# Ledger of designs, part 175: peptides against a protein of PDB entry 2Q3Z

Target 1, 272 residues: chain A of PDB entry 2Q3Z
Amino acid sequence: YVLTQQGFIYQGSAKFIKNIPWNFGQFEDGILDICLILLDVNPKFLKNAGRDCSRRSSPVYVGRVVSGMVNCNDDQGVLLGRWDNNYGDGVSPMSWIGSVDILRRWKNHGCQRVKYGQCWVFAAVACTVLRCLGIPTRVVTNYNSAHDQNSNLLIEYFRNEFGEIQGDKSEMIWNFHCWVESWMTRPDLQPGYEGWQALDPTPQEKSEGTYCCGPVPVRAIKEGDLSTKYDAPFVFAEVNADVVDWIQQDDGSVHKSINRSLIVGLKISTKS
Target 2, 254 residues: chain A of PDB entry 2Q3Z as posed
Amino acid sequence: YVLTQQGFIYQGSAKFIKNIPWNFGQFQDGILDICLILLDVNPKFLKNAGRDCSRRSSPVYVGRVGSGMVNCNDDQGVLLGRWDNNYGDGVSPMSWIGSVDILRRWKNHGCQRVKYGQCWVFAAVACTVLRCLGIPTRVVTNYNSAHDSNLLIEYFRNSEMIWNFHCWVESWMTRPDLQPGYEGWQALDPTPQEKSEGTYCCGPVPVRAIKEGDLSTKYDAPFVFAEVNADVVDWIQKSINRSLIVGLKISTKS

## One batch from the design tools (peptide; made by RFdiffusion4, then SolubleMPNN)

Design b2_p26_2_s1 (from b2_p26_2, 14 letters changed)
Fold by OpenDDE base, seed 3:
Structure b2_p26_2_s1 (fold): chain B 272 residues (1-272), chain A 26 residues (1-26)
Amino acid sequence: as target 1 above (272 residues)
Amino acid sequence: KEITVITRFVATPDLKEITLEKTVTL
């Protein structure tokens, strides 16, 4: 989880699982230096360098910083996400074969955002950075992954009496989504939450005002302890959300229906 | 009342939308 430079990332769908080779390249020349630059341009460093540096011994702190800095939202982060199939002014997310080229491009262009990334690219770059910094990390793929916007553990759709979708379809389910899990102690929590921690660098929702996610103990998610920082409800929903249809009638009454046609969550962790 | 609900909520990297149908009793 630290020494392996080449691996695989799972993609596709629950019915048709695919994988791609990926070069994490954490030991390639200059990559560690780039990871340190990433830390030195983070908002917390810019606000108070001494305080930021004093906290870099904490994998909890560093993990949260990295999850925010791998995306370029709110800061000088690495990657700009794009999902509309319009990649003519950059590199298609599907074209990347490793993290090294992405990180080098970012640094060599004055820490300007690299175009473009999607979930597995964000996760893979985060994995590289965390491994460089000595934090054991793996990429995780979750099939039928929910994006809950309000932390209510539901994917909700509003419908008229005919079953037609009303309003914005802001919440959704991905055919697959990728994030990372990092091994660390959690001295900031009650005993028993050491081990794998989920971190999600894809800019989906803001956490404490920044597009970042985690770390949250995988154990807490498994046990349903949603009070544990950070972002337990969001990560829990990615793997456990229920889909609900709210059907509004002309008389103003609303009927609730649980959609059981699609089961949210099928998580696969990589061996390396 | 029985109605058929059409749900479109699955997003894919290739922008393919998946439609699911379910019968709902109101």
Scores: peptide ipSAE 0.029, ipTM 0.458, DockQ to the pose 0.083
Fold by OpenDDE base, seed 5:
Structure b2_p26_2_s1 (fold): chain B 272 residues (1-272), chain A 26 residues (1-26)
Amino acid sequence: as target 1 above (272 residues)
Amino acid sequence: KEITVITRFVATPDLKEITLEKTVTL
């Protein structure tokens, strides 16, 4: 989890699981230095360097910072996400084969955001950074992964009487989504939540004003403890959300139906 | 470095499956 530099990232669908090879490369020359630069350009460091540095002994703190800094949404982060198939002014997310080139490009261009990433790219870069910093980390793939935008633990679709989706789809179910799990103690929580913690660097929802997610104990998610810091409801929804169809009738009435054909969540972790 | 051809799906909303073929050099 710290020593492995080569691995695989699971992709595809629940029915057709695929993988790609990935070079995490956390021990390649200069990568540790780049990871330290990442910490030194984070908003918390820029606001109060002494306070930020004093907290870097906490994997909880560092994990949360890295989750936010792997994406560029709120800061000088590493990657710009793009999903519209227009990648001509950068590198297609599908072209990457490792984290090293991404991190080197970021640093060599004055910490300018690298174009472009998607979920597995974000997760893989986060995995590299966390491993560099001595935090045992693995990439996780979740099939039929829900993106809950309103924190109601539901994915909601509006449909007409013919079953056709109406309006803009705000909430989504990904065929697959990737994030990371890191091993750490949780002295900030009640006893028993040490172990694997979920962190999601893909910019999906804001947490305390920043596009970051976690760390949240995997145990808390399994047990349904949604009060647990950080972002337990969001991560819970990724793996457990119910899908609801709102069916509009001609008379203006709306019928609520649970979509049982869409089962959210099938998590696979890398075995390194 | 080895050259391999891999087939994969991209992440898409609403459970869409898009297959891509790629040559990868490691």
Scores: peptide ipSAE 0.022, ipTM 0.480, DockQ to the pose 0.017
Fold by OpenDDE base, seed 1:
Structure b2_p26_2_s1 (fold): chain B 272 residues (1-272), chain A 26 residues (1-26)
Amino acid sequence: as target 1 above (272 residues)
Amino acid sequence: KEITVITRFVATPDLKEITLEKTVTL
């Protein structure tokens, strides 16, 4: 979880699982320095350097900072996400083969956001940074991963009487989504929540005003403890949300149907 | 009334949209 520099990231779909090789490269020359720069340009450091530095011994704190800083939303973070297949002014997310080049580009261009990333790129860079900082971390892939935007643990689709989706698809299900899990104690929680903690660096929802997610105990998600910080409801929904179709009838009535054709959540974790 | 519900989801590396169909009784 710390020593392995090369690994695989799972992609594709539940029915067609793919993987790509990835160079995490946490021990390559200059990578540690870049990770430290990442910490030194984070909003919390800029606001109060002394307080930020005093908390860097906490993997909970560092994990949350890294989750926010791997994306460039709200800060001088590493990666700009893009999902519209228009990558001509940067690098296609599909072109990356490792975290090292991304981190070096970011640093060498004055901490300017690197174009572009998607979930596995965000996760992989976060994994590199966290490993570099001595936090045992693995990339996780979740197939049929839900993005709940209204915190109701449902993915809702509005449909006409013909079953056609109406309006903007605000909520969505990814064929796959990647995040990281880091091993840490949770002295900020009740006993028993030590172990793997989910962190999601892909900018999806704001947590305490910043595009970051976690850490949240994997145990809390498994047990359905949605009160557990950080962001338990969101992470829970990624792996457990129900899909609901709201079907409007001609008479104006709305029928609620649970869409069981799409089962949310199939998580695969790797050692690297 | 039976209708075909079409659900689409995305985020493959090649940005493919996946469509699932299910018959729903209203």
Scores: peptide ipSAE 0.020, ipTM 0.482, DockQ to the pose 0.065
Fold by OpenDDE base, seed 2:
Structure b2_p26_2_s1 (fold): chain B 272 residues (1-272), chain A 26 residues (1-26)
Amino acid sequence: as target 1 above (272 residues)
Amino acid sequence: KEITVITRFVATPDLKEITLEKTVTL
């Protein structure tokens, strides 16, 4: 994990799994320095440097900071996400082959956001940074990954009497989504939650006012302990959400239909 | 009444829509 600089990131779909090679490059020249800069420009450091530095011994704290700083939302973070296929003013997310170039570009341009990233790019950069900081980390791919926007553990579709989706506010499922898992103890939680912790640097939802996610024990997600910080309901929904169709009838009644044919979540953890 | 419900999800990286169909009895 920490020692592996080259690896693969899983992509595609549940039916057609594919992968891309990725250079994490955590030991390449200057990368550690860039990771330290990332910490030094985070909002918590800017607010109170002494307090931030005093907490950097905690992988829980650092993991959460990195999750927020890999995206440029709310801060001087590394990557700007874009999904609309309009990448002409930057680099297409599909063009990246490693984290090193991204991090170097970010630093060399005065910590300006790098255009552009998507989930695997965010995850890969987070993986590099966390590894640089000595936190064992791996990229995870989840197929049929749900994006729950209201923390109800459901993907809800509102439909008319003909089954047509109403409105533009439908929650979404990704064919695949990537995040990272980091190994750490959780002294801030009850015993037994040490081990792999999920962190999601893709700016999907705000956690405590910042686009970040985790760390949350993988065990807690597996066991359905949604009270566990951080962001257990969101991560749980990514891998376990039920899809619900609300079908409005002509008489004003609403029919609830649970779509059991759509299985949300198929997680693959990278071995290296 | 039977209706066809199309569930949409988004394909990375280009936001291509993927659809699944299900018959629902009302």
Scores: peptide ipSAE 0.238, ipTM 0.827, DockQ to the pose 0.070

Design b2_p26_2_s2 (from b2_p26_2, 15 letters changed)
Fold by OpenDDE base, seed 5:
Structure b2_p26_2_s2 (fold): chain B 272 residues (1-272), chain A 26 residues (1-26)
Amino acid sequence: as target 1 above (272 residues)
Amino acid sequence: KELTVTVKFVATPSLEEITLERKVTL
């Protein structure tokens, strides 16, 4: 998990799993320095450097900082997300084959946001950074199994680079989302929550005012302990929440259907 | 309490990211 530089990111659907080769490259020249720069430009460091540095011995703290800094929302983070299929002024998210080029571009352009990322790119870069900082980390792909529900028309909300909903596309099948899991102790929680912690660097929801997510114990999510910090309800929703299907009727009316089917997503992690 | 959560997923084969709203009962 720390030593592996080459790996695969799982994509596709639960029925048709695909993988892409990915160079994490956490031991390549200059990558550690870039990861340290990432910590030194985070909002908490800029607010109080001494307090931030004193907390860098905590994987919990560092994981949360990295989750926020891999995306450029609210800070000088690494990647700008884009989902509108207009990538002409940057690099298509599908074109990336490793984290090293992304991190080097970010640094070489004065910590300007790199264009562009989507969930697996965010997850892969976060994985590189966390591994570089000595935190055992893996990329996780969750496949949405909700497709077995005869829901006729799912309204797809496309978000632009600003997170704004641009429009609906009919008939797209939700297949996967990627995040990371990091191995750490949780001295800030009750005993038994050590182990894999979920972190999501894709900008989706604000946590304590910043687009970040986690760390939250995978065990807490499995046991339904949604009071557990950080962001347990959100991560629970990524894995098991009731899908709110917006059904478009023939007349163009949108009906909100709450399907209470616990979507047990198929979760696949990168193999050590 | 009911919490509404927005989650992004990638659609196959287009690899376009879509947004899903989910309700979580706390």
Scores: peptide ipSAE 0.316, ipTM 0.856, DockQ to the pose 0.052; fails the geometry check
Fold by OpenDDE base, seed 1:
Structure b2_p26_2_s2 (fold): chain B 272 residues (1-272), chain A 26 residues (1-26)
Amino acid sequence: as target 1 above (272 residues)
Amino acid sequence: KELTVTVKFVATPSLEEITLERKVTL
């Protein structure tokens, strides 16, 4: 999880999984220096350098900083997100083949935001930085299902009175999201939450005033402990969907049953 | 307590952003 420089980023849908080759390149020349620059321009360092530096031995702290600094929201971060297929003034997110070029561009242009990224690009760059800093990290792709673009994460099934799934179901939208998981202890939490921690560098919601997410124990998400730091409710929402069962009775009547606690989707992680 | 969470996903094959709301009960 630290030594592998070449890998794959998984994309597509649960039905149509695809991967792209990716150069993480955490040991390429100058990349460590760039990662250190990233730390030295973070808002916490600028506010109090001594305090920031004293906390860099904590992978929890560093992970949170990196999740915020990989995006350019609220800081001098690396990537600007864009999803509207208008990339003429930059580089299409789909054209990137590695983290090294992105990080070098960022540094060489005076820490100006690189245009453009999407979730897998954010995740891949975060993975590179975290690995470079000695934190075992993998990219995670979650293939999710939704009813429509404007609704809650929802999957609809039609079942007969006996609970058997009928062949007909509502139209489903298949999508994916990428983030990273890092291996670390959690001395800031109760025992048992060591191990893989989810971090999401894609700017989505603010956490403590910054567009960052995590670290949160993967275990906490699996167990539904949404009080766990950091950002457990958000990560829980990324992983879970509401399942709606439409139960048709023998008389033809239909009633709705909603389960909001089911983990839905396929998660694939990179190997290293 | 109910919390509304907004999550961004990428649609396939278009790779367009999908923003979904999620209600989470705490």
Scores: peptide ipSAE 0.229, ipTM 0.819, DockQ to the pose 0.050
Fold by OpenDDE base, seed 4:
Structure b2_p26_2_s2 (fold): chain B 272 residues (1-272), chain A 26 residues (1-26)
Amino acid sequence: as target 1 above (272 residues)
Amino acid sequence: KELTVTVKFVATPSLEEITLERKVTL
């Protein structure tokens, strides 16, 4: 979870899993320095350098900072997200084959945001940075398998860009999302929440005023403890009974996890 | 208490963004 530099990012669907080779490159020349620059330009450092530095020994604190700094929303973060297939003024998210080029571009252009990323790119860069900082981390791909699992507890609506119900498109649309899990102790929580923590660097919702997510114990999510910091309700919503988590390990092995959730309803809107 | 959460997904094979809105009971 720290030592491997080459790996795979899983994409596609639960039935048709695709993988892409990815160079995490956390030990390549200059990458550690870039990760330290990332910490030194974060809003908390700029506000109070001494306080920020004093907290860098906490993987909880660092994980939360990194989840916010991998995206460029409201800071000097690494990647600008874009999902509309209009990438002419940058690099298509599908063109990236590793984190190293992204991080080097960011640093070499004066910490200017790199265009463009999507969920797997955000996750992969976060994974590189966290590993570089000594935090065991893996990329997680979550597949929506709603078409295969008639969960009696899930009401699904498919909507277009205008919010109109399009009916059930589960047979034709396969969905995935990527984030990271990091191994850490949680001295800030009750005993038993040490282990894998979910972090999501894809800018989706603001947490405490910043586009960041986690860390939240995977155990808390699985057990439905939504009072657990950070962002448990959000991460819980990302994981439901119709979702399959694929976890990449350092040796290239993949583990499957199925989570149960109390989801009342699901609405899917397609962006054109 | 009910909370509405929005999650972004990527659709395959189109690679279009899909927004998923979920209602979660707290």
Scores: peptide ipSAE 0.290, ipTM 0.850, DockQ to the pose 0.051
Fold by OpenDDE base, seed 3:
Structure b2_p26_2_s2 (fold): chain B 272 residues (1-272), chain A 26 residues (1-26)
Amino acid sequence: as target 1 above (272 residues)
Amino acid sequence: KELTVTVKFVATPSLEEITLERKVTL
């Protein structure tokens, strides 16, 4: 999780898993220095350098800073996200093959945002940075289903009158999202929440005024402890879906049943 | 309490963005 420089990022769907090669390159020349620059340009450092530096021994603190700084939202962060397929003024997110080029571009252009990233790019860069800083980190791909754009995530199954699953609704599509998990203790929480912590550097929701997410214990998400900092409800939502059961009766009528907030999907992590 | 969150996904095989609104009960 710290030593591996070459790896794979999982993409595709739960049914059709694809791997893309990725150079994390955390030990390549100058990368550690760039990661330190990333810390030195973060808003907390700019506000109070002494306080920021005093907290850099905390992987919780550093993880949260990195999740915010990998995206350029609200700060001098690394990547600008774009999803509209208009990448002519930058690099297509699909063109990246490693974190090193991204980080070098960012630094070499005076810490200007690199165009462009999507979830796996954000996650991969965050993984590189966190590994550089000595935090065991892996990229996580979550394979989910989607019903409709701008709606709740729904998984639709057809069931017979006896409740047996007959099949999926054809309108359901499979998709993925990527984030990172970092291993750390959580002295700021109740005992038992040490271990893997989810961090999401993809700018989606603001947390305490900044586009960042986590760290939140994977255990808390699994157990449904949504009061746990940071951003447990959001991360919970990333891994959950509503399940819609379409029950076909003998008369051919179809009834809809909705099961809310079920943990659904396949999570795959990078190997060390 | 209900929290509404927006989650971005990438569709396969198109790699198009899918934005989902999810409701979480707290």
Scores: peptide ipSAE 0.278, ipTM 0.849, DockQ to the pose 0.050

Design b2_p26_2_s3 (from b2_p26_2, 16 letters changed)
Fold by OpenDDE base, seed 4:
Structure b2_p26_2_s3 (fold): chain B 272 residues (1-272), chain A 26 residues (1-26)
Amino acid sequence: as target 1 above (272 residues)
Amino acid sequence: VKTTVTVVFRASPDLKETVLEREVVL
């Protein structure tokens, strides 16, 4: 998970799994230098260089920094996300075939944000950076599936009789999401949480004021330990959930329906 | 013990820029 430069990123749906070849290229010329630049332009370094550098020996710290810096939200990060299928002023997220070109573009343009990324692009770039920095990392794709997970997690939506979500909540129509898992010890936690840690560089929610997510032990997520830093409740909701629809009828009655098609049930890691 | 967690997603992998709010019941 450190040495492999070529791999596959899984996309599509649980029923129709697709993959794309991806050049992570963590050992290509100049990539390490770019990763170091990424660290040197992070807000924590700019605020206190000595403190930031002293903490770079911690994969927990570095992982969290990288999660924040792969997206350009709140900082001079690498990628700008866009999901509206209007990419005329940049590169379509679907056009990328590797992390190297993205990182080189970012650096060569004075650390200006690269347009554009989506979840797998964010994840792939994060994977490259983390591997380059010596942290074993893989891209993870999580699919919505029709499989029963026997999960204790319920995601609830309120829908009208036509199946439309009520209120200010948006309908979930996601087929998949991508993030990364990194292997590290967790000396900052109780024993037993070493191993794979989930990190999500896609800017979705702020964590401690920054668009970043993790690291959180995959074990903690599987066991439902939501007290574990970082961002366990958020990651827990992204993974291994049953979706429950509360359908409100015209008469005001509400009934429960389990929507199996929206269950996050199939996780696939990067295949080399 | 019933725990409710609200999760907001701002990024969408489905080619729609939407904010999704979900309530997770444990």
Scores: peptide ipSAE 0.021, ipTM 0.453, DockQ to the pose 0.049
Fold by OpenDDE base, seed 1:
Structure b2_p26_2_s3 (fold): chain B 272 residues (1-272), chain A 26 residues (1-26)
Amino acid sequence: as target 1 above (272 residues)
Amino acid sequence: VKTTVTVVFRASPDLKETVLEREVVL
């Protein structure tokens, strides 16, 4: 999970799994220097360099920093996300074939955000950086389906007082999501949460004021321990389906019931 | 029971603009 420079990123759907070749290139010339620059321009370093540097021996700390810095939200991070198919002023997320070009572009343009990324691009760049920094890391793809109990979806439907479903409603579907898992000890947690930790560099929600996510023990997610730092509820939602049952009473009142599955969805990861 | 429902994934901004109808079993 550190030495491999070439790999695959899985995309598509559970029914139609796709993979793309990806050059992680963590050992290519200049990449380590770029990764160090990434650390040196992070908000925590800019705020207190001594404190930041003192914590760089912790993969927990570094992982969290990298999660935040791979996206350009809130900082001088690497990638700008875009999902509207308008990529004319940059590079389509679908056209990238490796992390090296992205990182070099970022550095060569004075740490200007690279246009554009989506989840697998964010994950792949994070994987490169973390591997470069000596943290065993893999890209993880979670496939989602409204027909699968183990997806990360919210299913909403309405019922009348008789339990009958009320009409059809349009839905939004995400076919897959990508993030990374890094191997580390968790001295900041109770024993047993060492091992794979989920980190999500795709800007989705803020954690402690920054668009970052994790690290959170994969074990905690599997066991439904949503109190575990960092961001267990968010990562849990990425891999589990919630069913929302809206019951409309005769008086017009609506009651909401949420059911959660504790079963992790279908994940595919890169090899070591 | 099969029906069309609203499905929203809690995570991933990818394909967030895509609205689909799906038949699900309840």
Scores: peptide ipSAE 0.020, ipTM 0.434, DockQ to the pose 0.086
Fold by OpenDDE base, seed 5:
Structure b2_p26_2_s3 (fold): chain B 272 residues (1-272), chain A 26 residues (1-26)
Amino acid sequence: as target 1 above (272 residues)
Amino acid sequence: VKTTVTVVFRASPDLKETVLEREVVL
């Protein structure tokens, strides 16, 4: 999980799994230096360099920093996300074939955000950076993933009597979503939560004021321990959340309907 | 290549009851 430079990112649907070749390239020339620059421009370093550096021996701390810095939200991060199919002023997320070009572009342009990324691009770059820093990491694809904005473990849609979605809803069900899992001990938690930790660098929700997510023990998610740091409810919802339709009547009354047909998910990790 | 696949069938706070893990060749 550290040494592999070539791999595949899984895409498609639960019924029809696809993959794309990806060059992680964590050992290519200059990539380690770029990863170190990424750490040196993070907001925590800028606030207190000594304190930040003293914590870089912790994969928990580093993982959380990398999760935040792979996206350019709130900081000098690497990638700008875009989902509206307007990529003319940059590179289409679908055009990337590796992390190396992205990281080099970021560094060579004075740590300006690279246009553009989507979930698998964010995850792949995070995987490269974490591997480069010696943290065993894999990309994970989950099909039929949820984005739960309000942390209630429900994806809520408002619909009129005709089933039309009302207003702009930021909560989404995607055909797939990608994040990373990193292997680390969790000395900040009770014993037993060592192992794979979920981290999500795609900017979705703020955690402690920053667009980052995790690390959270995969075990905690499996066991339903949603109080576990960090961001367990969000990661749980990404894997498994109910869909709620709020049906609005003409009189303003609202009817709640829970739809469980959309909660089937398939999680696949990249090869070691 | 062999990998572990996790399938989630229903929403539950206890994924042990709703998650199926299998080794598959991809």
Scores: peptide ipSAE 0.006, ipTM 0.373, DockQ to the pose 0.040
Fold by OpenDDE base, seed 2:
Structure b2_p26_2_s3 (fold): chain B 272 residues (1-272), chain A 26 residues (1-26)
Amino acid sequence: as target 1 above (272 residues)
Amino acid sequence: VKTTVTVVFRASPDLKETVLEREVVL
């Protein structure tokens, strides 16, 4: 989980699992220096360097900082997220093949945000940084699946007048999500929550004023302990998401439906 | 009847700038 530099990131859907080769490259020349720069430009360091540095012995603290700094929201973070398929002024998230190029671009451009990332890119960069800092980390891909009767909510774009499925996509950006899990003790929590901790660097919700997420014990999520810091309710929702359907009829009428049948289809993690 | 359905996942960051629509026959 620390030593592996090459790996795969899983994408696609539960029915159509895909993967991309990814160069994490945490031991490549200059990457450690870049990771240290990342720490040194974080808002907490800029506010109080001594306090920030004194806390860097805690993987909990560092993990949370990295989660926030991999995205450029609120700070001089690494990646700008974009999901509208308009990437002409940058690099398509689909084009990246490793974290090293991203991190080097970030540093070489004066810690300016790199365009662009999506969930697996954020996760992969976070994985590189955390591994580089000596924290055992893996990328996790969570595939969502609706109930069998509603599975088309995830993959179906069109159904013709005969009920035939048109435009079925094997890979979709919303039928999966990627984050990282890091192995650490949790002295800040009750006993038993050591082990894998979920961290999500994709900017979604603010946690304590910053777009970051975790660390939260995977065990806590599994057991439904949503009081556990950090961000247990949010991470729980990532793995137990509801689907809202807005149905627009030909007459212009709009109907809202909530589908709670969405389940975790499959979880795959990188291995080291 | 053809119907356009917009799907929103409660906790899906990849939907942030994307309108997810599908057409179904109801």
Scores: peptide ipSAE 0.021, ipTM 0.447, DockQ to the pose 0.279

